# Ledger of designs, part 30: peptides against a protein of PDB entry 4Y8H

Target 1, 196 residues: chain A of PDB entry 4Y8H
Amino acid sequence: TSIMAVTFKDGVILGADSRTTTGAYIANRVTDKLTRVHDKIWCCRSGSAADTQAIADIVQYHLELYTSQYGTPSTETAASVFKELCYENKDNLTAGIIVAGYDDKNKGEVYTIPLGGSVHKLPYAIAGSGSTFIYGYCDKNFRENMSKEETVDFIKHSLSQAIKWDGSSGGVIRMVVLTAAGVERLIFYPDEYEQL

## One batch from the design tools (peptide; aimed at target 1 G23 G47)

Design b2_p23_3_s3 (made by RFdiffusion4, then SolubleMPNN; from b2_p23_3, 13 letters changed)
Fold by OpenDDE base, seed 5:
Structure b2_p23_3_s3 (fold): chain B 196 residues (1-196), chain A 23 residues (1-23)
Amino acid sequence: as target 1 above (196 residues)
Amino acid sequence: SMKEEIEKEMKELIEKMRKRLAE
């Protein structure tokens, strides 16, 4: 798995590969690693698919209840819920989660929740087995307040490199763009990103 | 199961959050 979220000028973009591994078997089917928990709050999931899905479902339900009672939650609020669930279950949970969201007040925000259940606010975050291969690249090439196009390219190149070296990453690259204008879903196929 | 454990934590968390937000 290779996942990342990047803040940019107009909001935040989440990106993920789609490969799934079951034991020694590699499936190139589409995997939902980008998960909506609120209109403009999404997460990237790595680790146990079943466990992280359960967590995401809980968060989504919680945020729905929150919205009905208190209005639209902040990205920080969503991250805190993820953090609490991951921390309280850290002894038995294999989960790496990146929470990203947009609102008019805070703009695009990224929170990373690695194994152990800590939470860190960052301008961008990477996770998954493929992330180990692209720390250097991301550090060198990330810039604050990039355009949408620059950010898409940055994520595409980053995940392409991760996929190149990580056997458990591959398939299509999916992205979700969160801005004031709304939610946009992007997809890029191997024939395109492998040539980068 | 992990799902059951998470669901248990959810209930507790929701109650905690409700209390916190009501303050």
Scores: peptide ipSAE 0.030, ipTM 0.654, DockQ to the pose 0.024
OpenDDE base, seeds 1, 2, 3, 4: peptide ipSAE 0.025, 0.024, 0.029, 0.025; ipTM 0.640, 0.613, 0.635, 0.611; seed 4 fails the geometry check

Design b2_p23_3_s4 (made by RFdiffusion4, then SolubleMPNN; from b2_p23_3, 11 letters changed)
Fold by OpenDDE base, seed 5:
Structure b2_p23_3_s4 (fold): chain B 196 residues (1-196), chain A 23 residues (1-23)
Amino acid sequence: as target 1 above (196 residues)
Amino acid sequence: SMMDEIREEMEELIKKLKERLAK
């Protein structure tokens, strides 16, 4: 798995590969690792697919309840709920989660929740087995307040490098763009990103 | 109410998660 989220000038973009692995077997099924928990709050998931999906479902319902009582939650609130669930179950849970969202007050925000259930607010975050291969690349090439196009390219190149070296990553690259204008879903196929 | 339904569903999901993680 290779996942990342990047703040940029107009909001935040989440990106993920789609490969599913079970032991030594690489499944042909395309897995979506980008999950909506609110209109403009999404997460990237790594680790146990079933467990992280369950956590995301819990968060989604929590945020729906929150919305009905208090209005639209902040990205920080969503990250806090993820953090609590991951921390409370850290001894029995394999989960790496990146929470990203957009709102008019805070703009694009990224929170990373690695194994153990800590939470860190960052301008961008990478996670998954493929992330170990691209820390250097991302550090060198990330810039604050990039355009949408620059950010898409940055994520595409980063995940392409991760996929190149990580056998547990591959398939299509999916992205979700969160801005004031709304939500946009992008997809890039191997023939395109393998050439980078 | 809708809020009660959401709360109940959330509690069920939490319960199922804990049960699965305990195994």
Scores: peptide ipSAE 0.198, ipTM 0.767, DockQ to the pose 0.030
OpenDDE base, seeds 1, 2, 3, 4: peptide ipSAE 0.132, 0.172, 0.033, 0.169; ipTM 0.736, 0.755, 0.625, 0.753

Design b2_p23_4 (made by RFdiffusion4)
Pose (drawn by RFdiffusion4):
Structure b2_p23_4 (pose): chain A 196 residues (1-196), chain P 23 residues (1-23)
Amino acid sequence: as target 1 above (196 residues)
Amino acid sequence: TVAAVVAAVAVAAAVYFALNPML
């Protein structure tokens, strides 16, 4: 997997490749690793497909119940529910999850939850096996308060490199845009991003 | 005996990876 989330001027963008692996075999070349847990709180999933789906379903359930009783949850609250599940079940889970959301007060936020269940709030986050190859690129090219177009390009170029070097990444690049204007789904095909 | 052991290990690995897809 290659996954990331990036905050910018108007909110946050999540991005991911679409490869599911079963050994060296590509079980699914068009996977959607970007998953809704609330209207404007989404996550990027990495690690075990089964674990991360089970976790995301439970979190969506908790936030739906939270919404019924107390109104819209914060992005920090969503991240805390993911952490509780990942930390308390760390022996049985293989889940690297990035949580990203948009709040009108807080604008864009990114929380990354690596294997042990720890929580890290960051301007941007990269994860998944392909992310190792782009720590140098992303640290060199990220800046705060980028525009939407600049952020889409940063993510497109970053994941393009992670897919190029990581055999466990590939297919299409999917992105989810989170702003006060709503939710936008973007997709970029190999013929576009490969030759960047 | 060596060929049977190699085949059993290959089958077990194929079953393991078929049940544990990764993202």

Design b2_p23_4_s1 (made by RFdiffusion4, then SolubleMPNN; from b2_p23_4, 14 letters changed)
Fold by OpenDDE base, seed 5:
Structure b2_p23_4_s1 (fold): chain B 196 residues (1-196), chain A 23 residues (1-23)
Amino acid sequence: as target 1 above (196 residues)
Amino acid sequence: AEAEALAAALAALAAALAANPVL
């Protein structure tokens, strides 16, 4: 897996590859690793497909109940729920999560939750087996307050490089853009990103 | 008995690895 989330001028963009593996085999070429937990709060998933789906489903249900009682949750609240689940169950889970969301008060926010269930608020985060190949690229090329187009381009190039080196990453690049205007889903195919 | 237990453990591990997709 290669996943990332990047804050930008108008919100946040999540990005992921689409490969799922079972042992040495590609089990699915077009997996959706970008999961909605609230209207403008999403996550990137890495590790066990089952563990990360179960966690995301619990968080989604919790945020639905929260919304009915208190109104729209913050991205920080969502990240806290993910953190509690990942930390309290760390000995039984293989889950790496990036939480990203947009609200009018806090704008775009990113929280990374690596193995062990710590939580880190960052301007951008990268995770999964492919992320190890792109730390230097991301550090050199990330800028705060990029445009939507610059951020899409940055994510596309970053994930293209991760996919190139990581045998566990590939397929399509999926993105989710979260802004005041709403939610937008993007997809990029190998013929576009392999030339970068 | 130990050889059968090892074979069963290896078969269970192989089945677990085959059944759990990884992202």
Scores: peptide ipSAE 0.479, ipTM 0.762, DockQ to the pose 0.725; fails the geometry check
OpenDDE base, seeds 1, 2, 3, 4: peptide ipSAE 0.420, 0.403, 0.372, 0.376; ipTM 0.756, 0.753, 0.765, 0.763; seeds 1, 2, 3, 4 fail the geometry check

Design b2_p23_5_s1 (made by RFdiffusion4, then SolubleMPNN; its pose is not in this set)
Fold by OpenDDE base, seed 4:
Structure b2_p23_5_s1 (fold): chain B 196 residues (1-196), chain A 23 residues (1-23)
Amino acid sequence: as target 1 above (196 residues)
Amino acid sequence: SAREAERKNALDALKEALEKAAK
């Protein structure tokens, strides 16, 4: 798995590969590593698919209840819920989660929740087995306040490099763009990103 | 605050549910 979320001028973009590994088998199919927990709050999930799905479901439910009582939650609030669930269950979970969201007040925000259940606010975050191969690339090429197009290219190139070196990453690259304009879903196929 | 208390109670209930579903 290779996942990342990147803040940019107009909001935040989440990106993920779609490869699924089960034992010795590798499947290149579209998998749901980008998960909605609120209208403009999403997460990237790595690790146990079942465990992280359960966490995401609980967070989504919690945020729905929160919304009915207090209004739209902030991205920080969503991240805190993820953090608490991951921390309290860290002995039984293999989970790396990136929380990203947009609102008019805070703009695009990214929170990473690695194994252990800590939470870190960052301008961008990467995770998954493929992330180890692209820390240097991302550090060198990330810029704050990029355009949408620049950010899409940055994520595409980053994940392409991760896929190149990580046997557990591959398939299509999926992205979700969160801005004031709404939610946009993007998809890029191997024939496009492999040549980068 | 009342808001914080309500949020805590809801979160605690959800954490318990997750623990029961965990291995």
Scores: peptide ipSAE 0.026, ipTM 0.595, DockQ to the pose 0.023
OpenDDE base, seeds 1, 2, 3, 5: peptide ipSAE 0.023, 0.021, 0.023, 0.023; ipTM 0.588, 0.584, 0.583, 0.590

Design b2_p23_5_s2 (made by RFdiffusion4, then SolubleMPNN; its pose is not in this set)
Fold by OpenDDE base, seed 5:
Structure b2_p23_5_s2 (fold): chain B 196 residues (1-196), chain A 23 residues (1-23)
Amino acid sequence: as target 1 above (196 residues)
Amino acid sequence: SALEAERANALAAAEAAKAKAAA
């Protein structure tokens, strides 16, 4: 798995590959690595698919209750719920989660929650087995306040490099763009990104 | 509650040590 989220001028973009593995079996299929927990709060999931899906469902329900009582939650609130769930179950659950969201007050925000259940607010985050191969590339090429197009290209190139070297990553690259204008879903196929 | 049910589901998944789709 290779996942990332990147803040930019107008919001935040989440990206993920689509390969799934079960032991030695590798499948290129539609996956839910990019998961909605609120209208403009999403997460990237790595590690145990079943565990992280349950965590995301719990968070989604919590945020629905929050919305009915208090209005739209902040991205920080969502990240806090993820953090508490991951920390409380850190000895039993394998979870690498990136939380990303947009609101008019805070704009695009990214919170990474690695194994152990800590939380870190960052301008961009990478995770998954493929991330180890692209720390250097991302550090060199990331810039704050990029355009949407520049950010899409940055994520596409980054994940392409991760997929190139990580046997557990592959398939299509999916993205979710969160801005004031709404939610946009993108998809890029191997024939395109393998040439980068 | 739905929250409690989902939490129980997550804990059950961990305790069962099932084969899982991974990265």
Scores: peptide ipSAE 0.124, ipTM 0.614, DockQ to the pose 0.052
OpenDDE base, seeds 1, 2, 3, 4: peptide ipSAE 0.033, 0.027, 0.033, 0.031; ipTM 0.633, 0.619, 0.643, 0.626; seed 4 fails the geometry check

Design b2_p23_5_s4 (made by RFdiffusion4, then SolubleMPNN; its pose is not in this set)
Fold by OpenDDE base, seed 2:
Structure b2_p23_5_s4 (fold): chain B 196 residues (1-196), chain A 23 residues (1-23)
Amino acid sequence: as target 1 above (196 residues)
Amino acid sequence: SALAAERANALAAAEAAKAAAAA
């Protein structure tokens, strides 16, 4: 798995590969590791698919309940709910989650929740087995307040490099763009990103 | 598992909330 989220001038973009593995079987299917928990709050999931899906479903419910009582939650609030669930289940959970969201007050925000259930606010975050290969690339090439197009290219190149070296990453690259204008979904296929 | 149970409870609660809103 290779996942990342990047703040930019107009909001935030989440990105992920789609490869899944079951033992020796590699599935290069269209698997969505980008999961909605609120209109403009999404997450990237790595680790146990079933466990992280359960966490995301629980968070989604809590955010719906929150909305009914208090209005639209902040990205920080969503990250806090994720953090608590990951911490409470840390003894049995192998998961890395990146939470990203947009609102008019805070703009795009990214929170990373590594194994153990800590939470860290960052201008961008990477995770998954493929992230090991691209820490240097991302550090060198990330810039704050990039345009949408620059950010898409940054994520595409980063995940392409991760996929190149990580046998557990591959398939399509999916992205979700969160801005004031709404939610946009992007997809890129191997025949494109492998040439980068 | 405990997490699976929490998920089931959350989904049940969500459905109950939807039903209540429709009433």
Scores: peptide ipSAE 0.183, ipTM 0.751, DockQ to the pose 0.019
OpenDDE base, seeds 1, 3, 4, 5: peptide ipSAE 0.025, 0.026, 0.025, 0.024; ipTM 0.595, 0.590, 0.592, 0.592; seed 1 fails the geometry check

Design b2_p23_7 (made by RFdiffusion4)
Pose (drawn by RFdiffusion4):
Structure b2_p23_7 (pose): chain A 196 residues (1-196), chain P 23 residues (1-23)
Amino acid sequence: as target 1 above (196 residues)
Amino acid sequence: STALVEFEEENASFREELIEKNM
């Protein structure tokens, strides 16, 4: 997997490849690794497909119940629910999850939750096996308060490289845009991003 | 990987119990 989330001027963008692996075999070339847990709180999933789906479903359930009793949860609250599940069940889970959301007060936020269940709030986050190949590129090219177009390009170029080098990444690049304007789904095909 | 598929099969019951506990 290759996944990332990036905060910018108007909010946050999540991005991911679409490859699911069963050994060297590509079990699914069009996977959606970007998953809604609330209207404007989404996550990027890496690691075990089964673990991350089970976790995301539980988190969506907890936030739906939270919304019914107390109104809209913060992005920090959503990340805390993910952490509680990942930390308390660290022996049985293989889940690398990035949580991203948009609050009108807090604008865009990114929380990354690596294997042990620790929580890290960051301007941007990259994860998944393919992310190793783009630490150098992303650290060199990221800047705060980028525009929407600049952020789409940063993600497109970053994941294009992660896919190029990582055999466990590929297919299409999916992105989810989170702003006060709503939610936008973007998709980029190989003929576009490969030759970048 | 193949090891991850085996891990998912071995932990199927755990995931079911986790869902039952938390929903």

Design b2_p23_7_s1 (made by RFdiffusion4, then SolubleMPNN; from b2_p23_7, 12 letters changed)
Fold by OpenDDE base, seed 4:
Structure b2_p23_7_s1 (fold): chain B 196 residues (1-196), chain A 23 residues (1-23)
Amino acid sequence: as target 1 above (196 residues)
Amino acid sequence: SEEMVAFEKKNAEFLEELKKKYK
């Protein structure tokens, strides 16, 4: 698995590979790695598919409840809910979750929830087994306030590099773009990114 | 701001309710 979320000038983009592996432990990995928890709040999931799906479902439910009572939650609120659930269940979780969202006030935001249930706000985050191969690349190439196109390219190149080296990553690259304009889904195929 | 304080309070209250439910 290779997942990432990147803030940019107009919002945030989440990206993920789509590979499903067959190993016993790895077979329990998330397949649909980009998951909506609110209109413009999404997460990237890695680790236990069942556990992270349950967490995401709970978060989605609570954010809907929150919305009905208080209006649209902030990305920080969503991240806090994830953090609490991950922390309380840390002994049973093999999960890395990135929470990303957009709102007009805060613009694009990214929060990473590593194993253990801490929460960290970052301009971009990477996770999954493939992320270990691209920390250097991302650090070298990330820039704040990139354009949408620059950010798409950054994510495409980053995940392409992760896929090259991580046997547990591959397939298509999926992205979700969150901006004031709404939600946009992108897909890129191996023939395109393998040569990068 | 006062608005931010109000939102933070609402968030805190919501999180407390969540903890009660899912501890």
Scores: peptide ipSAE 0.029, ipTM 0.616, DockQ to the pose 0.027
OpenDDE base, seeds 1, 2, 3, 5: peptide ipSAE 0.025, 0.023, 0.019, 0.023; ipTM 0.591, 0.576, 0.542, 0.587

Design b2_p23_7_s2 (made by RFdiffusion4, then SolubleMPNN; from b2_p23_7, 14 letters changed)
Fold by OpenDDE base, seed 1:
Structure b2_p23_7_s2 (fold): chain B 196 residues (1-196), chain A 23 residues (1-23)
Amino acid sequence: as target 1 above (196 residues)
Amino acid sequence: SEEMVKREKEREKFLEELKKKYK
C-alpha cells in the first residue's frame, strides 16, 4: 500500500494505489483506500481492511451526527474522532489513517494517525509499505502552496516511485481533490505513471 | 483452517462490538 495526502494552494489532494493482493494471494488489505467520511473530509487507509472499514464507518456516523447538531465539522474534529478510536483500541486494531479535508476557514489540512493512535498535523503525509521508499523524494520535491496541477504531478510521481519499489503497491493511482469548488476524483493507469 | 475461521469470527465480533460502543 502507498497512500498520501498533500495540502496545496487551494485545498488538499489524497492519493492511493489500488493493489490489494500479493502475488496470487489475497492479502486482506484495504481495497477502498480513499474513503469519504464527510463531504469534504476523506481519509487514506492502510492496515487491516476490516479494522479501517469499521473505524471509517464509526467516524462517518459521528460526523453525520455532528453536522445535524452543529453544522459542518472541521478536519481537526474528524481527526480527533479517528484518534480516539485508534488510540483507545490500539491493542486490538491494525490501522494507519491519513485524514484530509477542506473548509473555507482552515483550507486544506492533513492529519496522520499511524499505528498506536497518535495524531500529527502536517503539510503532507505519506503512509503504507510503499512510503518507506519515497520519504526522500517527497522531502525534496514537496513545496507549500503548489497549484492543483503541480500537486497532482507531485503525488503521481511520488506514488509511481513507491509502486516501482514496493511489491505490495500497484494498480491504478486514485486521487481525490478537495477544494472550495467541490470534490474531484482522478485516476491514472500504469501505462502513464510507469513512464515517469 | 479451523483456526483461521475462529480468528476471523473473533475479529468480526470485536469490530461489531466496537461499532456498538461508539455508535
Scores: peptide ipSAE 0.432, ipTM 0.874, DockQ to the pose 0.433
OpenDDE base, seeds 2, 3, 4, 5: peptide ipSAE 0.427, 0.429, 0.431, 0.422; ipTM 0.870, 0.870, 0.872, 0.867

Design b2_p23_7_s3 (made by RFdiffusion4, then SolubleMPNN; from b2_p23_7, 10 letters changed)
Fold by OpenDDE base, seed 4:
Structure b2_p23_7_s3 (fold): chain B 196 residues (1-196), chain A 23 residues (1-23)
Amino acid sequence: as target 1 above (196 residues)
Amino acid sequence: SEKMVEFEKERKSFLEELKKKYM
């Protein structure tokens, strides 16, 4: 698995590979690695498919309740709900989560929640088995306030590199773009990104 | 395997209880 979320001048973009593996003896890997928890709050999932799906379902429920009572939740609020679930149940969950969202006040934000349930606000985050191969690349090439196109290219190149080296990553690259304009879904196929 | 079946059962039970607790 290779997942990432990147803030840029107009919002945030989440990206993920699509390879599904049986991996460990007792764990199934996530298939739909980009998951909606609110209109413009999404997450990247790694770890147990069942665990992360349950977490995402609970968060989605809470954010729906929040919306009905108080209006649109902030990305920070969403991250806090994820954090609470992951931290309080850390001994029984295998979940790595990147939370990303857009709102008019805070613009694009990214929060990473690794195993253990800590939360870290970052301008961009990477996770999954493939992330270890691209820390250097991402650090070198990330810039704040990139354009949409620059950010798409950054994610595409980053995930391409991760896929190149990580046998547990591959397939298509999916992205979700969150901006004031709405939600946009992108897909890139191996024939394209393998040539980068 | 039998071990796998038991593990899956336990995980399903845990996650169901988790949802009950938080939803």
Scores: peptide ipSAE 0.561, ipTM 0.906, DockQ to the pose 0.437
OpenDDE base, seeds 1, 2, 3, 5: peptide ipSAE 0.560, 0.559, 0.554, 0.560; ipTM 0.907, 0.905, 0.902, 0.904

Design b2_p23_7_s4 (made by RFdiffusion4, then SolubleMPNN; from b2_p23_7, 13 letters changed)
Fold by OpenDDE base, seed 2:
Parts: structure tokens; C-alpha cells; sequence
Structure b2_p23_7_s4 (fold): chain B 196 residues (1-196), chain A 23 residues (1-23)
């Protein structure tokens, strides 16, 4: 798995590969590792797909309750809910979660929830087995306040590199763009990103 | 700001209730 989220000028973009693995088994199915927990709050999930999906479902439920009581939650609030649930379930979770969201006040934000249930706010985050191969590339090429196109390109190149080196990553590259304009899904196929 | 304080208070209350539910 290779996942990442990147803040940019107009919001935030989440990206993920689609390969699913169980031990030595590799499948290039279109697996959705980008999960909606609120209109403009999404997460990237790595590790146990079933366990992290369950957490995301619970988060979604709580954010709906939050909305009914207090209005639209901030991305930070969502990250805090993830943190709490991941911490309480840390004995059963081998997972990395990246929470990303957009709102008019805070613009695009990214929070990483590594193993153990801590939470860290970052301008961008990477996770999954493929992330180890692209720390250097991301550090070198990330810039704050990029355009949408620059950010898409950055994520595409980053995940492409991760996929090249990580046997547990592959398939299509999916992205979710969160801005004031709304939510946009993007998909890129191997024939395109393998050439990068 | 006052708005930030109110937001933090709401978040605190919400998280406390969440903790009670899952502890």
C-alpha cells in the first residue's frame, strides 16, 4: 500500500494505490483506500482493510452525530476521533491512517495517525509499505501552496515511485480533491504513471 | 479568539463523551 495526502493552495488531495495484498498474495483490483467520513473529510487507510474500515465507519457515524449537534466538524475533530478509536483499539490494529479535509476557515489540512494512536498535523503525509521508498523524493519535491495540477503531478510521481519499488503497491492511482468547489475523484492507470 | 475557545470547548465535550462510550 502507498497512500498520501497533500495540502495545496486551494485545499487538499488524497492519493492511494489500489493493490490489495494478503501475505504473498497480490491482487491488482481497484481497491478503494480513500474513504469518506464526512462531505469534505476523507482518510487514507493502510494495514488491515477490514479493521480500518470498521474504524472509519465508526468515525463517520460520530461525525454525523457531531454535525447534528454542533454543525460541520473540523478536520482536526475528525482526526481526534480517529486518534481516540485507534488508540483504544491499538492492540488489534496494525494500521496507518491519514486524515485530510477542507473547510473554509482552516483550508486544507492533513493529519497522520501512525501506529499507537498518536496524531500529527503536517503539510503532507505519506504512509503504507511503499512510503519508505519515497520519503526522499517527497521531501525534495514538495512545495507549499502548489496548484491543483502541480499537486496532482506531485502525488502521481510520488506514488508511481512507491509502486515501482514496493511489490505490495500497484494497480490504479486514485485521488480525491477537496476544495471549496467540492469533491473530485481522479483515477490514473498504469499505462500513464509507469512512464513517469 | 472567542470562536476558537468555543470550538475547543465543543470538541472537548464531544471527545469526553466519546471516551466515556468506549472506555
Amino acid sequence: as target 1 above (196 residues)
Amino acid sequence: SEEMVKREEKNKKFLEELKKKYK
Scores: peptide ipSAE 0.294, ipTM 0.832, DockQ to the pose 0.025
OpenDDE base, seeds 1, 3, 4, 5: peptide ipSAE 0.024, 0.020, 0.034, 0.233; ipTM 0.567, 0.565, 0.593, 0.797

Design b2_p23_8 (made by RFdiffusion4)
Pose (drawn by RFdiffusion4):
Structure b2_p23_8 (pose): chain A 196 residues (1-196), chain P 23 residues (1-23)
Amino acid sequence: as target 1 above (196 residues)
Amino acid sequence: AAVAAANAATRAALEAEEARLNA
């Protein structure tokens, strides 16, 4: 997997490849690794497909119940529910999860939750096996308060490289845009991003 | 055997990411 989330001027963008692996075999070339847990709180999933789906379903359930009793949860609250599940079940889970959301007060936020269940709030986050190949690129090219177009390009170029080098990444690049204007789904095909 | 090796590589990548964040 190759996944990332990036905060910018108007909010946050999540991005991911679409490859599911079963050994060297590509079990699914068009996977959706970007998953809704609330209207404007989404996550990027990496690691075990089963674990991350089970976790995301539980978190969506908790936040739906939270919404019924107390109103809209913060992105930090969503990240805390993911952490509780990942930390308390660290022996049995293989889940690298990035949580990203939009709040009108807090604008865009990114929390990354690596294997052990620790929580890290960051301007942007990268994860998944392909992310190793783009630490150098992303650290060199990221800047705060980028525009929507600049952020789409940063993610497109970053995941393009992660896919190029990482055999466990590929297919299409999917992105989810989170702003006060709502939710936008973007998709970029190989003929576009490969030759970047 | 190939599935086990892929899983192990994925887990190692996640461990390496966690170590980097805690540094």

Design b2_p23_8_s1 (made by RFdiffusion4, then SolubleMPNN; from b2_p23_8, 12 letters changed)
Fold by OpenDDE base, seed 5:
Structure b2_p23_8_s1 (fold): chain B 196 residues (1-196), chain A 23 residues (1-23)
Amino acid sequence: as target 1 above (196 residues)
Amino acid sequence: SDVEAARKRVIEALLAEEERLNK
C-alpha cells in the first residue's frame, strides 16, 4: 500500500494505490483506500482493511451524529477521534491512517496517525509499505502552496515511484481533491504513471 | 437508554473539543 495526502494552495488532495494482497495473491481489484468520513473530511487507510474500515465507520457515524446536532466538525476534531480509537485499540489494531480535510476557516489540513495511535499535523503525509521508498523524493520535491495541477503531478510521481519498488503497491492511482468548490475524484492508470 | 447516554457522551466530548479549538 502507498497512501499520501498533500495540502496545497486551494485545499488538500489525498492519493492511494489500489493493490491488495491476500496471502500469496496480489490483486488489483479496484480497492478503495480513500474513505469519506464527512463531506470534506476523508482518510487514507493502510494495514488491515477490516480493522481500518471499522474505525472509519465508527468515526463517520459519530461525525454524522455531531453534524446533525451542532454542524460540521473540524478536520482536527475528526483526527482526534481517529487518534483515540487507534490508541485505545493499539494492542489489537494494525492501522496506518492519514486524515485530511478542508473547511473555510482552516483550509486544507493533513493529520497522520501511525501505528500506536499518535497524531501529527503535517503539511503533507505519506504512509503504507511503499512510503519507505519515497521519503527522500517527497522531501526534495514538496512545496507549500502548489497549484492543483502541480499537486496532482507531485502525488502521481510520488506514488509511481512507490509502486515501482513496493510489491504490495500497484493498480490504479486514485485521488480525492477537497476544496471550497467541492469534492473531485481522479483516477490514473498504469499506462500513464509507469512512464514517469 | 444506555445507547443514548453513550451517544450523548461522545457528542459532548466532540463539542467540547470544537469549542476548545475555536478558542
Scores: peptide ipSAE 0.032, ipTM 0.603, DockQ to the pose 0.023
OpenDDE base, seeds 1, 2, 3, 4: peptide ipSAE 0.028, 0.025, 0.019, 0.027; ipTM 0.524, 0.520, 0.520, 0.561

Design b2_p23_8_s2 (made by RFdiffusion4, then SolubleMPNN; from b2_p23_8, 11 letters changed)
Fold by OpenDDE base, seed 2:
Structure b2_p23_8_s2 (fold): chain B 196 residues (1-196), chain A 23 residues (1-23)
Amino acid sequence: as target 1 above (196 residues)
Amino acid sequence: SDVEAAKERVIQALLAEEERLNA
């Protein structure tokens, strides 16, 4: 798995590969590792698919309840809910989760929640087995306040590199763009990104 | 901050409610 979320000038973009692995078996399955928990709050999930899905479902429920009572939650609030659930389930959870969201006040924000249930706010975050291979690339190439197009390219190149080296990553690259304009889904196929 | 504390209280209340509903 290779997942990342990147803040940029107008919001945040989440990106993920689509490969799934079960033990030694590699499946080129189109799996959506980008999960909506609120209109403009999404997460990237790595680790146990079932466990992280359950966490995401619970978060989604909480945020719906929150919305009905208090209005749209902040990305920080969503991250806090994730953090608490991950912490409470840390003994059973092998999850790395990146929470990303957009609102008019805070703009794009990224929170990473590694194993153990800590939470870290970052301008961008990478996770999954493929992330090991692209820390250097991302550090070198990330810039704050990039354009949408620059950010898409950054993510595409980053994940492409991760996929090159990580056998557990592959398939299509999916992205979700969160801005004031709304939510946009992007997809890039191997024939396009493999040559980068 | 006070805002963060209040936010956390809300989150904890939601978590407690979820636990109750799942019991």
Scores: peptide ipSAE 0.027, ipTM 0.522, DockQ to the pose 0.020
OpenDDE base, seeds 1, 3, 4, 5: peptide ipSAE 0.024, 0.022, 0.019, 0.025; ipTM 0.522, 0.565, 0.500, 0.606

